# Peptides against a protein of PDB entry 3B8E: the designs that were tried, part 208

Target 1, 230 residues: chain A of PDB entry 3B8E
Amino acid sequence: PFLIFIIANIPLPLGTVTILCIDLGTDMVPAISLAYEQAESDIMKRQPRNPKTDKLVNEQLISMAYGQIGMIQALGGFFTYFVILAENGFLPIHLLGLRVNWDDRWINDVEDSYGQQWTYEQRKIVEFTCHTPFFVTIVVVQWADLVICKTRRNSVFQQGMKNKILIFGLFEETALAAFLSYCPGMGVALRMYPLKPTWWFCAFPYSLLIFVYDEVRKLIIRRRPGGWVE

## One batch from the design tools (peptide; made by RFdiffusion4, then SolubleMPNN)

Design b1_p27_8_s4 (from b1_p27_8, 25 letters changed)
Fold by OpenDDE base, seed 4:
Structure b1_p27_8_s4 (fold): chain B 230 residues (1-230), chain A 27 residues (1-27)
Amino acid sequence: as target 1 above (230 residues)
Amino acid sequence: ERREELLELARKRAEELYNLLKELVEK
């Protein structure tokens, strides 16, 4: 998300504090859960990792987490971001290069796509309104990410959902997302304004997309061993 | 009164932290 922010020079879609909440709050328990997951033989090519002594993530897991899956997460978040901004009068094309004026507190006449002028305060409210749904989108997508990271080649249906810590992690991150989204004061403290409950469902198609994509990928790997898809 | 002061302090610290993190990310 931050890389796209820099490249496209758009208003920041996800605040740094929100990113921190993801890294420390939503990713920690799931990451631990993955360390205790019954690994597939192709994920752990050598000796089984000891979660107590070896915190290093397998290279295969790293490639999955920060490559293909990360891109789909970003797409889901940005989709939500662009929808909210569009509903507030800022079309995606108009956002390109807008950051400089957007973040300038002395410019109070930034125009949206329809010629409406926005004060700095108004712009920041809209920006922070995007942070919460973006965060929630990431959490919902992470549900699928965590499940698919259990295996490299096998279907989720074959591997099963035996890791109780993983299941707990899914509930924990969801509860945290709900807390951060609806607890009073989060808008002031974390720049996360409350969102409509309907926005939770906005992420579901992307979660499903990740799941389907991964299952198809795994199917291809099983049919074409040694392919670039692996 | 003390509770309100602490809440305001917490808010200020949160803002400071946010700004600090923002600066760190932008470097």
Scores: peptide ipSAE 0.000, ipTM 0.212, DockQ to the pose 0.020
Fold by OpenDDE base, seed 3:
Structure b1_p27_8_s4 (fold): chain B 230 residues (1-230), chain A 27 residues (1-27)
Amino acid sequence: as target 1 above (230 residues)
Amino acid sequence: ERREELLELARKRAEELYNLLKELVEK
């Protein structure tokens, strides 16, 4: 999100502090859950650890977490961002290069795509209104990511939701999202205004797509071991 | 070894998050 903000010179879609909260808060419990799951798997298999194989597994996990899934998360967030701005009169094309004027406190007559003038304060309210749903979108997509990262080859339906730490992680992420979205003072502290409940559902299609994609991938791996999709 | 590494990483991130939240509450 931040890279696109710089490259496209658009209004900031997600605050830096909220990005840090995502990186620190949402990745913490997954790391713990994966550590416990790996330990459980190692106990069950009783095979000697191969450091070279373990590195390959880690590289693949990192590639899945920060590569393809990360891109889908970003796309989902930006989709929500553009929808909100469009509903407030700013079409995506109009946002390109607008950041300089958008962030200028002395310009109180920035025009939207329909010729409506926006004060600095009004623009910042709209910007901060985008931060919350962008964050929530990432969290909802991360639900799917956490579930799919539990297993490399087995379906979630085969492995089940027995990992209590993973369940706790999902709860923690959801509670954090709710807290940041609805707790009084978060608008001032984190520049996140309250989210309409309907926006929680905007991320669900992306979460479902990730889940379906990964289940299909795992199905292919199970049926064709050693394939290019591993 | 990987388990210990992940646990240590999780602990560090937890501490960072705690400090961030503390700063936000004190603001």
Scores: peptide ipSAE 0.000, ipTM 0.214, DockQ to the pose 0.016
Fold by OpenDDE base, seed 2:
Structure b1_p27_8_s4 (fold): chain B 230 residues (1-230), chain A 27 residues (1-27)
Amino acid sequence: as target 1 above (230 residues)
Amino acid sequence: ERREELLELARKRAEELYNLLKELVEK
């Protein structure tokens, strides 16, 4: 998120505090859950390979999984960010390069895509309004991502939800998201304004999409082992 | 056993984070 912020020069979509909350809170239990996931039934049938190569492959796979999850989460967050800003009059194209004027306290006439002028205070309210939904979107998308990453080849329906750590992680991150979103004082302390319940649902279509996509991908992999889709 | 330990550790860390955040709000 921070890299996109710098490259695109858009208003800050996710505050540093929220990033820290993700890194230190929401991702911790899920990471543990993935690291200690039970071997897939198909993996257990594989002949023992060289222990050194298998360890290296496993570490690489875990690293790749985390990287992919992070990318999908970021995409989901940015989607929600752009939706909120668009609803407030700022189309994505208009946001490009806007940061300089957006962050300038002395400019109180920043125009949106429809010619409405926004004061600095109003802009910051909208910006901070995006922080909470962005965070919540990451959590909601993470639900699907964690379930997806539980297995490489098997369907979630085949493997089931036997990992207690994963289940706990889902509840923990959801509880944290609810706390940060609705606890009084979060707007002042963390610049996370209260989230309308409707925004929880903003991520669901995206979460569903990636879930369906991954299930289809896995289905293709099962039908065509060794394909480029792996 | 290690999974249970990690789960407990995760719970502890989550609670610590929650408490820290709560303290930040109360200040």
Scores: peptide ipSAE 0.005, ipTM 0.230, DockQ to the pose 0.015
Fold by OpenDDE base, seed 5:
Order: sequence, then C-alpha cells, then structure tokens
Structure b1_p27_8_s4 (fold): chain B 230 residues (1-230), chain A 27 residues (1-27)
Amino acid sequence: as target 1 above (230 residues)
Amino acid sequence: ERREELLELARKRAEELYNLLKELVEK
C-alpha cells in the first residue's frame, strides 16, 4: 500500500495506525492459532522424506503462496479505497498524481471529478474515512486467510474447523475491527472515521477469491504431488 | 519449539500493540 501511494501519487489509503493494528493486532491470534493447529493428517502418515532438501523447497513455496495471498488482500483494500473515494466524487483516474495538491494545507480548492472544490479539512476527512474500510477489508480477507492456513495440503472441508483458537481469532479480528470502526472518539484518536455497515461486504469477493485460490492450489497439489504448484 | 516461538512472538506483538495504543490514548 505504501509503495503504491508513492508510485501513483494517490492520497494515502492506509494510515500507520491501521498498519500497526493489522500487524500487531489482527495477526497475533492467527499466529497463535497456527502454532496450536492440529497436524495435518497426511503429513503424519507420510514416511519422512529427505528432510534437508524438502524443507527448503516447502518453505519457499509456502512463502510464495502467502505473498500471493497478501497481494490479493492489498487489491481488496485498494478496491474499497477507490469505491469510497468514487462515492465522494473522486474517480480513480482523477486520484493519480493528486497527492501533492491533496496534502497541501494551503490549497483549499482541489476539484473532484465533478468540479466540486474540496477544502483541506474536507479532503482529510475523506482520506481518513478510507483508512477504516481499508483496515476492515483486510480483516475480512484475513478470515479466509486464517481458514486456509489451517492446512497445507488438505481442503478446509476435509480438516474441519477443529481449532478453537482459530475460531477465537476470527471473533477477535472482527471485534477489533468493529471497535476501531464504531467506537466514539476513534476518529479523533486514531483518525479512523465510522464505516457504513455495507462496506464490510465489499471485501467478501476477495475473501472468496482467496478461499477458491487456496482450494484450487491444494487440489492441484493432491492430484499432482511433486508438481510446480507445490 | 515452533509453538513456543510463535507464542513468544505473539506476546511481544501484543505488548507492542498495547504500548502503542496506550501512547495514542494518552496523546
């Protein structure tokens, strides 16, 4: 998100506070849940393969898969960001290169895509209004990520939702997102303005996409063990 | 071993988050 902010010169889609809440808040319980996850049934039944060579390849493949999931998460966040700004009069094409004027406190006549002029204060309210939905989008997408992280090869449907800590993680992330989004004073304290409940659903297609992606990946691994997708 | 590492990491992150939130509320 920060790299795109610099390269595209768009208004900041995600604040530092929201980044910290993601990294420290939302990822904590998931990490714990993975530590306590029951070993995958197929891993325990497999005879030990050559531990040195197989470990390195598996770690790289896992890292790549998580990198791709992270990219989908970012895309979901940016989608929500662009939709909110579009609803406020700023079309995506108009946002390109707008950052310089957007962040200038002395420019109070920045025009939107429809010719309406926005003061600095109004622009910052809209910007901060995007931070909360971006965060919430990440949380919603992380629901799918948490679920798919339960297993490496088996389908989630095969392994089931047996880990109570994982379920707790889903509730914790959701509760944190709701707290940050709707608690009075968060707009002033964290620059996270209230979110319309409908925006929670904007991330669902991306959450589903991650889920489908992982299930397809796992299906390919099961059908073609030792393939390039492993 | 991996469980302990993840728990320690989680504890550290929780503490960091708590401190950051505390600083933010105090400002």
Scores: peptide ipSAE 0.000, ipTM 0.218, DockQ to the pose 0.016

## One batch from the design tools (peptide; made by RFdiffusion4, then SolubleMPNN)

Design b1_p28_1_s1 (from b1_p28_1, 27 letters changed)
Fold by OpenDDE base, seed 4:
Structure b1_p28_1_s1 (fold): chain B 230 residues (1-230), chain A 28 residues (1-28)
Amino acid sequence: as target 1 above (230 residues)
Amino acid sequence: KKLEELLELAKKRALEIYELLKALVLLA
């Protein structure tokens, strides 16, 4: 998100505080919980053909798969960001290169895509309005990611959810997201303005996409054992 | 509402991707 902010010179989609909340608040508990997940039954029963090469290949393929999931997660956040700004009159194409004028306190006549002029204060309200939904979108997408990452080959429906700590992590990150979104003073303290409840649903298509992607990947692995997708 | 239009577009694209992935699985 920050790299896109710099490269595209768009208004900041996710604040530093929200990034810290994702890294330290929402990701740590689920990540720790995954260490206590039960071993995948098919992985444990699979005889390694070559322990050295198969381990390296498997680690690389898993890393690529989760790297792709991370990109989908980021895209989900940006989607929410662009939707909010478009709702407020700033189309995505108009945001390119706008950051310099957007962040200038002395420019109070920045035009949106429809010719409406925005003061510095109005722009900052819209910017801070984007931070919370971006954060919440990441959390909602993480629900899907955390549910699917417990297995490499088996469907989530086959493996089931046995790790109560992981489930607790999902509730914890959701509770944190709700706290940051609706607690009074968060707009001033964390630059995270209150979120409309409808914005929680904005991330659902991306969560579904992650589920479909992973289930398809796993299905291919099951149908073609030893394939490049493993 | 612009938001609703974008959400509908997102749903449509998600369904398209789903169908493409489903087709890929059937070919695999």
Scores: peptide ipSAE 0.000, ipTM 0.185, DockQ to the pose 0.134
Fold by OpenDDE base, seed 1:
Structure b1_p28_1_s1 (fold): chain B 230 residues (1-230), chain A 28 residues (1-28)
Amino acid sequence: as target 1 above (230 residues)
Amino acid sequence: KKLEELLELAKKRALEIYELLKALVLLA
């Protein structure tokens, strides 16, 4: 998210405090839950042929998988960000390069895509309005990501949700999201304005698409072992 | 009624996602 902010010069989609909440509050328990996930029945039945090389390969694969999860979460967050700004008159194309003027306190006539002028205060309100939905979107996407990452080849329906720690992690991150979204004073303390309940559902289609895509991918892998989809 | 509203909202958001993704692809 921060890299895209720098490269595209868009208004800041996620504040430092919200990033810390994600890293320390949201990601930790799910990560632990994945560590306790039962290995897929076909993955760890055989001892590594070479403990040194096979360990390195596994660590690399795990690292790549977690990196991909983070990327998907970021995409979901950015989607929500762009939707909110678009609803407020700022189309994605218009946001490119806008950061400099957006953050300038002396410019009170920044125009949106429809020619409406926005004061600095108004711009900061809409910016901070993105923080909470962005955070919540990450949480909602994490629900799907945690479930789909439970298995490599088997369907989630076949593997089942046996990991109680994973379930606890899902509740914990959801509770944290609710706390940050609705607790009084969060707008002042964390610059996270109260979230309209409708925004919880913004990421659901995205999460569903990811879930369906992953299930289809896994189905293809099962039907065509060693194919290009692996 | 609430479920229908949620479904409609989901459809609307899905369409918005598609349009945004399309826009992002065009910008890439």
Scores: peptide ipSAE 0.000, ipTM 0.232, DockQ to the pose 0.078
Fold by OpenDDE base, seed 2:
Structure b1_p28_1_s1 (fold): chain B 230 residues (1-230), chain A 28 residues (1-28)
Amino acid sequence: as target 1 above (230 residues)
Amino acid sequence: KKLEELLELAKKRALEIYELLKALVLLA
């Protein structure tokens, strides 16, 4: 998210402190829970492979757990960010390069995509209203991502929800998201304004699409082992 | 083996940081 912020010169989608809260508070328990997930039945049934191929499997699992999940979460967060800003009159194309003027306190006439002028204070309110939904979106996306990442090839329906630590992690993340979203003082402490309940549902279609996509991907892998989709 | 050790170390440190953060949030 921070790299995209710099490269695209868009208004800050998520505060640095909030990013740290995600990295340290939200992602830790789920990441640990995935490490305790029972090995996939197909991996267990495989005879000890050549040490070179086993390293590749572990590296791929680690890359999936730390790299791919983070990318999908970022995409979900940015989706919510762009939706909120679009609803406030800022289309995605208009946001490109806008950061310089957006962050300038002395510019009080920044125009949106419809010609409406926004003061610095108004812009910062809109920016801070993005932080909480972005965070919540990450949590909602994690519900799907963690469930799909528990298996490499097997369907979620085949593997089942056997990891109690994962379930606990999902509950904890949800509780943390609710706390950060609705606890008094979070707007001042973390610059996260209270979230309208409707924004919890903004990420659901995206999470569902990811879930369906991954199930289809896994189905293809099962039908065509050794394909490029692995 | 080194990767497993690094992963275990990372997990241990991650857990420590998580517990510290949890404690800080509870104290805040």
Scores: peptide ipSAE 0.000, ipTM 0.225, DockQ to the pose 0.015; fails the geometry check
Fold by OpenDDE base, seed 5:
Parts: structure tokens; C-alpha cells; sequence
Structure b1_p28_1_s1 (fold): chain B 230 residues (1-230), chain A 28 residues (1-28)
């Protein structure tokens, strides 16, 4: 998100506080849950295969999968960001290159896509209004990510929701998202303004996309063992 | 010019991060 912010010169889609909340708050328990589940899966799959080659390949594949999922998460966040800004009068094309004027506190006549002028304070309110939905979008997309990562090769439907740590992680990140979104004073303290409940659903298409992507990937792996998709 | 603008932006963001970290430390 920060790289796209710099490259596209758009208003900041995700605040530093929200990034910290993602990295320290929402990702910690999921990462632990995945680490435990990987350890259990590795214990169960220890047929005497060549431990050096299989470990390296598996680590690379997991790393690539997480990278791809992370890209989909980022896309979901940006989608939510662009939708909110569009609803406030800033179309995506108008945001390109707008950052310099957007962040200038002395410019109080920045025009939106419809010719409405926005003061610095108004622009910052809109920017901070995007931070919470971006965060919530990541959390909602992480639901799908956590569910799909529960299984390495099997469908989520086959393994079920037996991982208590995963369920706890889902609850924790959701509770944190709700707290940050609706607790009074978060707008001032964390620059996270209250979120309309409808924005929680904005990420659902991306959660579905991740789910479909992973199920298709796993299906391909099952049908073509040893293929390049593994 | 673009590099200077990027540097100014980086400085501004670094300051914002510092302020946020300071606020987090004060809240913790």
C-alpha cells in the first residue's frame, strides 16, 4: 500500500497505525496458528522423503502462495479505498498525482471530480475515513486466507474448522477491527474514523476470490502432482 | 525536482511515523 501511495501519488490509503495494528494485532495470532498447523501437518506427513529437497521446495511454494494472497489482500484494500473516495466525489483517475496538493495544508481549494472544493481538514477527514475500511477489508480478506491456509492440499471442506487457534485468531482480528472501527475516540487517537457496517461487506468479493483461488490451486496440485503450480 | 519532493514527503512521513510511535508509547 505504501509503495503504491508513493508511485501513484495518491492520498494515503492506509495509515501507519493501521499497518501496526495489522502486523502486530491481526497477523500475530493467525501466523502462530499457521505455524502450529504446519508443524502438525509436517509431523503427520513424515513419510521418509528426502528431508532437504522437500523442505526447500515446500518453503518456496508457501512463500509464493502467501505473496499472492498478500497481493489479493492489498487489491481488496485499494478497492475499498477507491470506492470510499469515489463516494466522496474523488474518482480513481482524479486521485492520480493528487497527493502533493492533497497533503498541502495551505491548499484549501482542491477540487474533486465534480468541481467541489475541499479544504485541507475536509480532505484529511476523508483520508482518515479510508484508513478504517482499508484495515477492515484486510481483516475480512484474512478470514478467507486463514481458512484456506488451514489445509495444504486438502479442500477446506474436507478438513473442517477444527483448529481452535485459527478460530480464536478469526475472533480476535474481528474483535480488534470492531474495536478500532467503533470505539469512541479512535478517530482522534488512531486517525480511524467510525465505519459504516456496509463497508464490512465490501471485502467479501475478494475473500471469495482468495477462497476460489486457493481451492483451484489445491485442485490443480491434486490432479497434477509435481507440476509447476505446487 | 521529483527527488526533492520525494525526500520532503519521506521526511514528512517519517515525522508522522515518529509522532504516531510517540503517541503509541504514551498510550502504552
Amino acid sequence: as target 1 above (230 residues)
Amino acid sequence: KKLEELLELAKKRALEIYELLKALVLLA
Scores: peptide ipSAE 0.000, ipTM 0.198, DockQ to the pose 0.025

Design b1_p28_1_s2 (from b1_p28_1, 26 letters changed)
Fold by OpenDDE base, seed 1:
Structure b1_p28_1_s2 (fold): chain B 230 residues (1-230), chain A 28 residues (1-28)
Amino acid sequence: as target 1 above (230 residues)
Amino acid sequence: EEKEKILEKIRELVERIHNLLRELLLAL
């Protein structure tokens, strides 16, 4: 998100506070929960990793995590961001290069796509209104990410949802996201303004996409072991 | 009032960190 913010010079889509809420709040318990996941049924049929040739983190894993899943997550967040800004009069094309004027406190006549002028205060309210739904979008896509991370090869339907700690993590991150989004004072405390309940659904297609994508990937791995997708 | 002051200081700190990170990234 921050790279696109810099490259495209758009208003900040995800604030530092919201990033911290993700990394320290919603990601921690789910990540820990994976340590308690049941071993895949075929793990004993796999050869041990060669410590000299096989890295724990390989290019394939990085490509999968950051290049594929992480990109889909980012796209989901940006989709939500653009939807909210468009609902407030700022079309995506108008946001390109707008950051400098957007962040300038002394400019109080920034025009939206329809010629409406926005004061600095109004712009910051809209910006902070985007941060919370972007955060929530990340949490919703993380549901899929957490579920797909249960296994490398087996389908979630084969592995099942037996890890109670993982289930708890899903509820915890969702409850925390709801708390941060709707608790009175969060706008003042964390610059996390309340979101419309409908904005939660902006992430669902991307969450489903991640899930379907990974299930297809795993299906390919099961059918063609040792491929580039593994 | 003290709570608001603390929150404001945290906001200022976060904003400073954010601006520093932004400047650093722009310098790269």
Scores: peptide ipSAE 0.000, ipTM 0.265, DockQ to the pose 0.025; fails the geometry check
Fold by OpenDDE base, seed 4:
Structure b1_p28_1_s2 (fold): chain B 230 residues (1-230), chain A 28 residues (1-28)
Amino acid sequence: as target 1 above (230 residues)
Amino acid sequence: EEKEKILEKIRELVERIHNLLRELLLAL
């Protein structure tokens, strides 16, 4: 998100404070919960990795984490961002290069896609209105990400949802997201304005996409062991 | 100039994404 903010010169889609809330808040307990996951049924049938040749973080893992899943997550967040801005009169194409004028407090006549002029204060309200839904979108796609991380090869349907700590983590991150979104004073403290409940559903297609994508990937791995997809 | 070319490519990508998003929104 921040790289696109710089490269495309768009209004800030996700605040730094909100990113910290993801990294230190909603993602920690779920990530820890994976340590309590049951071993895959075939784990003992796999050869140990060669510590001299097989890195803990290999190109395949980087490609999966950042190149595939991370991109789908980012797309989900940006989807929500663009929808909110479009509802407020700013079409995606109009946002390109707008950052400089958007962030200038002395420019009070920034035009939207329909020729309406926006004051600095009005623009910042819209920007901060995007931050909370973007955050919630990330939490919703993290549900799928957490679930797919339970296994490397086995389907979630084969592994099941027996990890009570993981289930607790899903509820905790959701409760924390709701708290940060709706608690009075969060708009002042964290610049997270209240979210319409309908925005929670904007991420669901992307969460489902992540889940389906990973299940298909795992299915391919099971059918063709030793492929590039592993 | 290089930045403008990159921005133009990004605009094309954003338009494609926008169309896809519109289709997704209509499907929702």
Scores: peptide ipSAE 0.000, ipTM 0.295, DockQ to the pose 0.048
Fold by OpenDDE base, seed 2:
Structure b1_p28_1_s2 (fold): chain B 230 residues (1-230), chain A 28 residues (1-28)
Amino acid sequence: as target 1 above (230 residues)
Amino acid sequence: EEKEKILEKIRELVERIHNLLRELLLAL
């Protein structure tokens, strides 16, 4: 999100504070929970990794994590961002290059797509109004990510949801996201303005997409082991 | 009032870090 912010010169879609809340808050317990996941049923049928040729982190894993799933996550966040800004009069095309004027505190007449002028304070309120829904969108898509990360090859339906610590992690990250979004004073403390409850549902199609995508991927891997999809 | 001042200082610090990171990224 920060790279797109720089390249497209759009208003900041995800604040530094919200990024820290993701990295240090909502992701920690879920990530730890994966250490308690049961081994896949076929793990003992797999050959040991060759330490000389097989890296723990390979290009395929990076491509999958950052290039595919991470892109779907980012698209979900940006979708929510663009919808909120459009609802406030800023169409996506109008946002391109707008950052310079948007962030200038001395410009109080930035026009939206409909010719309405926005003061610096009003623009910052709208910007910070985008940060919380973007954050929540990331948390909601991370539900799917956490679930798909339970297994490398087996379907989630084959593995099941027996890891109680993982289930706890899902509830914890959700509760934390709700706390950060709705607790009084978070707008002042963290610039996380409250969001309408309906914004939680904006991420659901993307969570479903991630889940379906990974299940299809795993199905292909099971049918064609050693392919480029692995 | 003291709490608000501390929060404002934290905000300013975060904004400075953000701007610095942005400048570093633009310099690369």
Scores: peptide ipSAE 0.000, ipTM 0.260, DockQ to the pose 0.024; fails the geometry check
Fold by OpenDDE base, seed 5:
Structure b1_p28_1_s2 (fold): chain B 230 residues (1-230), chain A 28 residues (1-28)
Amino acid sequence: as target 1 above (230 residues)
Amino acid sequence: EEKEKILEKIRELVERIHNLLRELLLAL
């Protein structure tokens, strides 16, 4: 999100506070829960890795985590961001290059796509209104990400949802996201304004896409071991 | 008020880092 904010020169889609809420709040318990996951059924049939040659974090893992899944997550967040701004009169094309004028406190006549003028205060309200739905979108997509991380090769349907700590993590991150989104005073304390419940559903297609993508990937790995997908 | 000032300072710092990174990227 921050890189696109720099490159496209658009209004800030995700605030620092929301990033901290992700890293320290919603991601911590789910990440810890993976330590309690049951071993895959075929783990004893796999040769142990060579600790001298085989890196724990390899290019394939980085490509999957940041290059593929991370991009789908970002697309989901930006989709929600663009929809909210469009509902407020700012079409995606109009946002390109707008940041300079958007962040200028002395410009109170920034025009939207329909010629309506927006004061600095009004623009900041709209910006902060985007932060919470972007955050919630990340949480909803993280449901799929957490579930797919249960296994490297086996389907989630083969592994099952037996990890009670992981299930707790899913509920905890969702409850925390709801608390941060709807608790009175969060708009003042964290600049996280309440979102319409309908915004939670904007992320569902992307969450499903991540899940389907990873299940297909794992299916390919099972059918063609040693391929470029592994 | 103090929390708002701290948040504003953090925001200003992030904005400065952002502007610096942008200038670096534009110089490349």
Scores: peptide ipSAE 0.000, ipTM 0.251, DockQ to the pose 0.029

